# Peptides against a protein of PDB entry 9GMZ: the designs that were tried, part 64

Target 1, 343 residues: chain A of PDB entry 9GMZ
Amino acid sequence: TGFPLELLTRPATERLAYFENYTVAHPRLKEVYEILMRTIAEPAGASFIFVYGASGVGKTTLRLRVEQKLTELALPKLESDRARVPVVGIEAIAPESRYFNWKEYYTRALITLEEPLIDHKFDYGVRGISRDNFGKINVESKVVAPALRRALENALIHRHPDVFFVDEAQHFGKVASGYKLQDQLDCLKSLANMTGILHCLLGTYELLTFRNLSGQLSRRSVDIHFRRYCADSPEDVQAFKSVLLTFQQHLPLAETPNLVDHWEYFYERTLGCIGTLKDWLKRVLSDALDREATTITLKDLQKRALSVAQCQKMFKEIQEGERQLSETEADVQNLRSALGLGA

## One batch from the design tools (peptide; made by RFdiffusion4, then SolubleMPNN)

Design b1_p12_2_s2 (from b1_p12_2, 6 letters changed)
Fold by OpenDDE base, seed 5:
Structure b1_p12_2_s2 (fold): chain B 343 residues (1-343), chain A 12 residues (1-12)
Amino acid sequence: as target 1 above (343 residues)
Amino acid sequence: SSMLKAEERLAA
């Protein structure tokens, strides 16, 4: 089934919003979703979940879908426990400075936890954190990072989410020295331990650096690899073509564009990353709607495609991440062989 | 949700 035909008579903004909100369920997204939901339900003593994959693979889409599902599942309990927040999700910001801004992180996390007009005013016990007349959290500039951390710890304990999501979590790793990176990991570990809240860090393959630096986190972490589609796999190529077919049916245009015939070009410029594909199609759709065009042409696609140079850079970053994972798998096999365990 | 409908479509 395609888009609702009624959208063709709607404003361009509504047509674009439909496509933005539309999610293609594809095999890799479903697989990672099922693993993540199972791990959240039964963490088995894990304090962290790491979800890593290429930029634009669809990690934010995964997060949003899990947040929706956890919220739906919590609704019956939220009627009796009005203090509870089922899930909290934030995006880590790239620091403008050489170092991650913990004060900003804690502030954003607190705001996100308290945005719902939850009837129970929690007193954070921290001077300079207040609610306005609309229930919005206000943090005075004088409040220091350690005080914000204590406020966040108390808020997480009180609200007791099933999971705390941090998207773009590779930004925690933007520190000048390996020692400072360890301190960041210890800080995150301490926050998870003090609150008893499961943390899920989503990010690029740069998150593998977190895994390698903390042998202690390895015992209390679950790793989930969100893979791209690979052109060397016939099954992956078929899945990618099926995604293109679904997107072409859900572009709210008068004439359905034939995207599938251009699958190789789409693969070349997305590297098998469905998020990159969706963002590309969104830009092209926006241009088509602005021109009141009936369809999308190859020329329209070419105008908004990533450059070959951008794709080459992204591909090198992907290859390095995939290589590191393959080496880790080989190391596990070597360890098993050395232990006399069959491969 | 659009995903429940998408999951139902992938399960069908």
Scores: peptide ipSAE 0.000, ipTM 0.429, DockQ to the pose 0.021
Fold by OpenDDE base, seed 3:
Structure b1_p12_2_s2 (fold): chain B 343 residues (1-343), chain A 12 residues (1-12)
Amino acid sequence: as target 1 above (343 residues)
Amino acid sequence: SSMLKAEERLAA
């Protein structure tokens, strides 16, 4: 089924919002969603989940779908336990300095935990943390990072989310030294251990560097690879074409554009990453709506496409990540063979 | 059953 036809009479802002909120269900998203939901339900002593994949593969979409589902599943329990938050999700921000801003991280996490209009006033036990008249957390500038950490630990224990999501978690790794990265991982590990809350870190293949730094994290982590679609797989090409077909049906334009006929160009400029595809189409749709255009043309697509140079850079980063994973898989297979465990 | 319905919505 396509978009609701009544959108054609609606303002451009509403038409754009429809497309922004629309999610194409595609095989890789479904697979990773199922694995992630199962792992959250049965963590089997894991304290961390790592979800890694190409930039623009759809990790944020995955997170939002899981958050929605966990919230839906928790609704019957939330009526009886008004203190509970089913899920919390934050985005890690790239530090402007060589040091990760833990004060900002804890503040954002606290704000996000309290965004649900939870009637239960929890005293965080920290002076300088208050709620305004709108229930929004206010953190005074005098509150230091260790106090914010304690407040977050108490909040996480009290709210008891099924999972704590950190999106763009590769930004923890952008500290210039592997040592600083280890310190950050140890801080996160300590927070997970102190609260008993499962942490899910979503990010690029830069998250693979976290595996190499801590043999202890490997014992308490579940790894989920969110793969892109590959042009060398007929099944992946068909899935990618099906996504294009779905998007063309859900662009709120008077005339349905033929995106599928241009699938190779879409693949070239997205590298099989559905998030990159959606963002591209969103930009093109916005331009079309601003011009009151009836459809999207190839020229409109070309105007908002990533450059070849950008795609080449992104592709090198993807190939390096995929190579590292393939080497790890080969090493596991070699180890199994050496142990006399059949392939 | 509820997982299967969520799977069907993600397949549709």
Scores: peptide ipSAE 0.000, ipTM 0.416, DockQ to the pose 0.020
Fold by OpenDDE base, seed 4:
Structure b1_p12_2_s2 (fold): chain B 343 residues (1-343), chain A 12 residues (1-12)
Amino acid sequence: as target 1 above (343 residues)
Amino acid sequence: SSMLKAEERLAA
């Protein structure tokens, strides 16, 4: 079933919002969703989940869908336990300075965890943290990072989410000269240990550097690789074409565009990343709606495509990440062989 | 409604 035909008579803003909120349930997204949901339900003593994959593969979409599902599953219990938050998700921001801003991170985490709709007010035990008349958390500028950390630890313990999501978690690796990446990992590990809350870090292949640096995290982490679609796999090409077919059916335009016939061009400019594809189509749809166009043309696509230079840069970053994973898999096989465990 | 249908497709 395509988009609701009544959208063709609706404002451009509503038509665009429909497409923005639409998610294609493609095979890789389903696979990682099922693994992630199972791991959250049964962490088996894990303190961390690492979800890594190419930029634009759809990690944020995965997070949002898991957050929605965990919230839905928790609703019957939340009626009896009004203090509980089922899930909390934050996006890590790239620091403007050479240093990761822990104060900002803790502040944003507290604000996200403490939604105004939570009936049970929690005392953070920290001076300079208050709620306004709308129940929104206000953090005074004088509150220091160690105090905000304690407030977050207490809030996480009290609200007891099933998981704490950190999207764009590769930004923790942006440490200034003189700080060890290890210190950032130790901070995160300490937060997970002190709260007993499972942390899920979503990010690019730069997260592999985090995994490799902490032999102690490796014992308490589950790894999930969110793969892109590869053009050298017939199955992946067919899945990518099926995604294009689904998107063309869900573009709220009078005439259905033929995206599938241009699959190679879409692959060239997305590298098999469905998030990149969705963002591209969103920009093109917005332009088409602004012009009151009946369909999308190849010229409309070309106008909003990533440049070849951008795609080449992104592809090099992907290849390096995929190479590092392949080496890690080979190292596991070599370790098994060295242990006398058959291949 | 549309989000629930997308979730049903992810759960299927």
Scores: peptide ipSAE 0.000, ipTM 0.402, DockQ to the pose 0.021
Fold by OpenDDE base, seed 2:
Order: sequence, then C-alpha cells, then structure tokens
Structure b1_p12_2_s2 (fold): chain B 343 residues (1-343), chain A 12 residues (1-12)
Amino acid sequence: as target 1 above (343 residues)
Amino acid sequence: SSMLKAEERLAA
C-alpha cells in the first residue's frame, strides 16, 4: 500500500511531514529493533547497550521507534505510577571545545527527563534547580557538574526509565589532551550503577573504542551492530531495492517515480545506509513539492545527492569500522581457540 | 498515527 492519495490535495508541508514520519521496516532495522527491545526487556544484568553502525544507517530512527514503543507499553502502568518516565532519550552534542561538557550533558538529560507534563514533581535537593510556572525545569548557571549529576541520579532513580538513550554517543570520545577516555567511561558506568538504569549508547563505529577500553564494561554490555546493506551480497541488494520500492510508493507525488531502476546510483551515493537514503529523498521531495512537480527525475536526485568526495570519505570511515569489527571477531575466535573452546 | 503503523510493521 502506498501513501494516502488524499495527501495529493494537501499542503506541501503536510505531504513532506508524511514522508518524514514514514519509516520503512527494512530487514536490518527490524533485526536491530527486535534485539534492542528484547535486551531492554531482559537486560540480564547488563548496564549498557552499544548500538554502533555507519553514519546514516538509521540509528536515530531506531531510537525513536523504540522510545515510542516503550512509551506505548508503559501507558497502562503510568496511570498508577505518576512518577515514572518509561524512557528518556538525549543526543550527545559534539563539544565546541576540546572536551566533552558534562555540565551541559547533565543539564540536558535532567531537562529531558523532567518534562513539564510529569504530574509528580520531584525535589532534587539541589539549590539552583527550580521549576517555572509551566513546570519546566530551570538550571541556574552557578550549579556545578557534580550537583547536576546528583540531581540526575536522583531523578533517574525516582523516574525509573526502562532505558536511558544517548544518541551520537561517539562524542563522549572527544576528550581534551591529557584526559583519558577511560574517565568518561567510568563516569557513565558510575551513573548507570548508581541509578540502576540501563544505558543505551548509539553511535558510529567510534563507539568500538569504548568497548575495547573497558573489560568491565564489556562484561556488562550488549553489543548491537547496525549493519548497512552491502552490494556484494545478493540478499542485501534485494533488500536495498525493496527499500527503494517502498520509498517510491510512499513519496506523496502524483506520479510514482522509478527509483528501483536507479538502485546502483542510490547505492553509490548512500553506501547502503537507509537513513542517508531517506534524508536524500526528503530533500528531493521538498524540492519537487516547492516546484509543484508531479514526480521526481534523475536530475532532481543528482541535484541533492552527496558528492563523490563525500561518499568516498564516508566509505573510508565505514571500511575502518567494519575492519575493526572483523578484527574484534577474529580476536574473539582466536581467544576461544586458545581456550580450547571450539570456533 | 503513521507512527503506530510503522511500529506495527516493525513488530510484525
């Protein structure tokens, strides 16, 4: 089934919003979604989930779908427990400075967790944290990072989310000269341990550095690899073509564009990353709607495509990440073999 | 919502 045909009579903003909100349930997304949902439901003593994959593979889409589902599943319980928040999700921001800003992180986390719509208000016990007349949390500039951490710990304990999501978590790896990445990991580990809240870190293959640095985190972490589609796999090519077919059916245009016949060009400019593909199509759709066009042409696609140079850079980053994973898998296999455990 | 339909497709 394609888009609702009534959208063709609707404003461009509504047509674009439909496509933006549309999610293709492609095999890799479904697989990772199922693993993530299962792990959140049954963490088995895990304190961390690492979701890593290429930039633009669809990690943010995964997060948002899981957040939505956890919220829906919690609704019956939230009627009886007005203090509970089912899930909290934040995006780690790339520091403008040479170091990760923990004060900003804790502030953003606290603001996100303590949304105005929460009926049960909590006293954080921290001077300089207040609520306005709308119930929005305000953090005074004088509040220091350790106090914000304590406030966040108390809030997480009180609200007891099933999971705390941190998107773009590779930004924790941006440490100033002389600081250890280990200290960042220990800080996160301490927060998870003190609160008893499962943390899910989503990010690029740079998250593998976090996995490798802490043997203790490795024991209490679940790893989820969100793979791209690979052109050397016939099954992956077919899945990618199926995604293109689904997107072409869900572009709210009068004439269905033929995206599938251009699958190689789409693959070349997305590297098999469905998020990159969706963002590209969103830009092209926006342009088409602005022109009141009936369809999307190859020229429209070319106008909004990533450059070859951008794709080459992204591909190198992907290859390095995939290489690191392959080495880690080989190391595990070598370790198993050395232990006399069969391969 | 279009979102619920997407989740239903992911959960199916």
Scores: peptide ipSAE 0.000, ipTM 0.366, DockQ to the pose 0.021

Design b1_p12_2_s3 (from b1_p12_2, 6 letters changed)
Fold by OpenDDE base, seed 5:
Structure b1_p12_2_s3 (fold): chain B 343 residues (1-343), chain A 12 residues (1-12)
Amino acid sequence: as target 1 above (343 residues)
Amino acid sequence: SAMLAARERLAA
């Protein structure tokens, strides 16, 4: 089924919003979703989940779908336990400085966790944290990072989410030295341990550096690789074409564009990353709606495509990440073989 | 967010 035909008579803003809110259920997203949901339900002593993959693979979409599902599943319990928050999700910010801003992180986490409509307001035990007249958390500039951490720990314990999501978590790695990176990891471990809350870090292949630096994290973490679609796999190519077919049916235009016939060009400019594909189509749709166009042409696509240079840069970053994972898998197999264990 | 909408329904 395509988009609701009634959208063709609606304002451009509503038509664009429909497409922005539409999510294609594709095989890799479904696979990672099922693994992540299972791991959240049965963490088996894990304190961390790492979800890593290419930029634009769809990690934010995955997060939002899991947050939605966990919220839906918790609704019956939230009626009786109004203090509970079922899930919290934030995006880590790229620091303006060379160092990750923990004060900003704790502030954003606290604001997100302690939304205005949450029941059972409590005192954080920290001077300079208050609620405004609308119930929104206000943090005074004088509040220091250690005090914000304590407030967040107390809030996480009190609200007891099933998982704490941090998107773009590679930004925790923005430190001047490897030693400082270890300190960042120890801070995250301590927060998870002190609160008893499962943390899920989503990010690029730069998150692999966190796995490699902490042998102790490996014992208490689950890894989930969110793979792109690869052109060397016939099954992956077919899945990618199926995604294009679905998107062309859900573009709210008078004439359905033929995206599938251009699948190679879409693959060339997205590297098999569905988030990158969706963002490209959003830009093209926006341009088409602004012109009151009946359809999207190849020229419209070309106008909003990533440049070859951008794609080459992104591809190098992907290849390096995929190489590191492949080497790790090979090392495990080699170790097993050397131990006389079967593969 | 789905959570905000859920809480709004519980607060109403």
Scores: peptide ipSAE 0.006, ipTM 0.438, DockQ to the pose 0.012
Fold by OpenDDE base, seed 2:
Structure b1_p12_2_s3 (fold): chain B 343 residues (1-343), chain A 12 residues (1-12)
Amino acid sequence: as target 1 above (343 residues)
Amino acid sequence: SAMLAARERLAA
């Protein structure tokens, strides 16, 4: 099944919005989705879930689909418990300074958790946190980070989400020293422990630094690797071609472009990352709609492709992440020796 | 957000 044909008579903005909102349910996304949903339902004493993978693999898409599903599943309970929020998701912001801005993090989390349409207003016990006339949370500039943390802890306890998502979570690791990185992790761990709320951190392979930083955290965390498609796997190549086929059917153009015939070029410029592929096709679709074109060409694709130099840089970062996740026999032997089990 | 849409349905 392709896009609704009625879109061909609609404005370019609606045609673009359709493609932007469209999600291909590809094998890696389905696999990670099922693992994540199961882990949220049965955390088995875990306080953290780490979802890591290449930039542009589709982590944000995964988060949004899980948020949607958890919300749908909670609807019957939300009718009786109007104070509950089933799921909350925020994006961690890259610090402008050498230090992560916890005040901004707590403010964003509180604003996201305390939606305007929640009937049950909660008193946070913090001066300078209020609701405006539209029910939106307002935080005065004078409110300090420790007070915002207490407000967020109370809100998380009261609203009791099944999971708290933090996207782009590698930004917590952008600190000048390993000691400061441990402090950041201890702050997150303390928030999860104080609230009893499961935290899911989504990010790049830089999250592996967090995974390995604390043995106590490692014991209380579940790892989910969101892999790219690999060209050396016939199954992965077939899955990638199937994604291209689905996207070409869902581009709201008068003539269906043949993307599949160019699969090697698409792979070369996306490294098997479906989010990168979707973003590329969005740019190309936007250009085509602006020209009132009936289809897209190889020339249109080339105009919006990542450069070879960009792809080489991204591939180096992927290879380093994949290497860190490869358990070597030497690593096992080193661990056994350190444990006194012998070689 | 999916949550906002759910709250709108509960308020209706």
Scores: peptide ipSAE 0.005, ipTM 0.416, DockQ to the pose 0.012
Fold by OpenDDE base, seed 1:
Structure b1_p12_2_s3 (fold): chain B 343 residues (1-343), chain A 12 residues (1-12)
Amino acid sequence: as target 1 above (343 residues)
Amino acid sequence: SAMLAARERLAA
């Protein structure tokens, strides 16, 4: 089934919002979603989940869908426990310096966790943390990072989310290498241990470098690889074409554009990343709606496509990440062989 | 957030 035909008579803003909110349940997303949901339900002593994959593969979409589902599953319990927050998700910020801004991280986490609609007032035991008249958390500039950490720990314990999501988590690794990076890992580990809250770090393949630096995190982490679609796999090509077919049916335009016939061009400019594809189509749809166009043309697509140079750069980053994973898999096989476990 | 929207629906 395509988009609701009634959207054709609705404002451009509603038509665009429909497409923005629409999610294609493509095979890789479904697979990773099922693994992630199962791991959150049964972490088996894990304190961390690492979800890594190419930029634009759909990690944020995955997070949002899991957040939605965890919220829906928690609703019956939230009627009796109004203090509970079923899930919390933040985005890590790229550091402006060689130091990660923990104060900003803790502040954002606390603000996100302490939703305005939470009736239960919590005393954080920290001076300079308050709620405004709308219930929004305010943190005074005088509050130091260690105090914010304690406030966040107490809030996480009290609100008891099933998982704490950190998107763009590769930014934790963008600090000076060596001892400082280990300190960041130990800081995250300590937060997870002190709160008993499962942490899910979503990021690019740069997250692998961060994950591999801590043998202690390795023993308490679950790894989930969110793969792109590969053109050398007939199954992946078919899945990618099916995504294009679904998107063309869900573009709220008077005439259904033929995206599938241009699948190679879409693949060339998205590298098999569905998030990149959706963002591209969103830009093109916005342009078409602004012109009151009946459909999308190849020329419209070309105007909003990533350049070949951008795609080449992104592809090199993907290939390096995929290579590192392949080497790790080979290392595991070599380790298994060396241990006498067989292949 | 999905949580805010869910709580708003429960409060309504």
Scores: peptide ipSAE 0.007, ipTM 0.425, DockQ to the pose 0.012
Fold by OpenDDE base, seed 4:
Structure b1_p12_2_s3 (fold): chain B 343 residues (1-343), chain A 12 residues (1-12)
Amino acid sequence: as target 1 above (343 residues)
Amino acid sequence: SAMLAARERLAA
């Protein structure tokens, strides 16, 4: 079934919002979703989950769908336990300085965790943390990072989420030295250990550097690779075409555009990343709605496409990440062989 | 957020 036909009579803002909120269920998303949900339900002593994949593969969409599902599953229990938060998700921000801004991270985590609609308010035990008249957390500028950390630890213990999501987690790695990266990992590990809360870090292939630097994290982490669709796989090409078919049916336009016939061009400019595809189509849809156009043309697509130079850069980053994973798999096999464990 | 919407439904 396509979009609701009633949308054609609605304002451009509602039509755009429909497409923005629409998620295509595609094989890679479903696979990673099922693995992630299972791992959250049964972490088996893991303190961390690493979800890595190409920029624009759909990690944020995955996170939001898991957050939604965990919230839905928790609803019956939340009626009796109004203090509980089933899931918390934040995005790590790239630091403006050479150092990760832990103060900002803790502040954003607290604000997200301690939403206004929570009936049972928690006292953080920290001066300069308050709630406004709307129940929103306010953190005064005088509050230092160690105090914010303690407040977050206490809040996480009290709210007891099933998982703490950190999106764009590669930004933890943007430190000038390998030692500082280790210190940041130790800080995250300490937070997970002190709270007993499972952490899920979502990010680019740069997260592999985090895993490789901490042998102790390797013992307490589960890895999930969110792969792109590859043009050299007939099955992946068919899945990508099926996504295009679904998107063309869910673009709220009077005339259904033929996206599938242009699949090679879509693949060229998205590298098999469905998030990149969705963002591209959102921009093109917005332009079409602004012009009151009946459909999307190839010219409309070309106007909002990533440049060849951008795609080449993104593809090099993907190839390097995929190479590192292949080396890691080979290293595991070599280790097994060296241990006398058959391949 | 899905959580805010869920809590709003529980508060209603």
Scores: peptide ipSAE 0.007, ipTM 0.436, DockQ to the pose 0.012

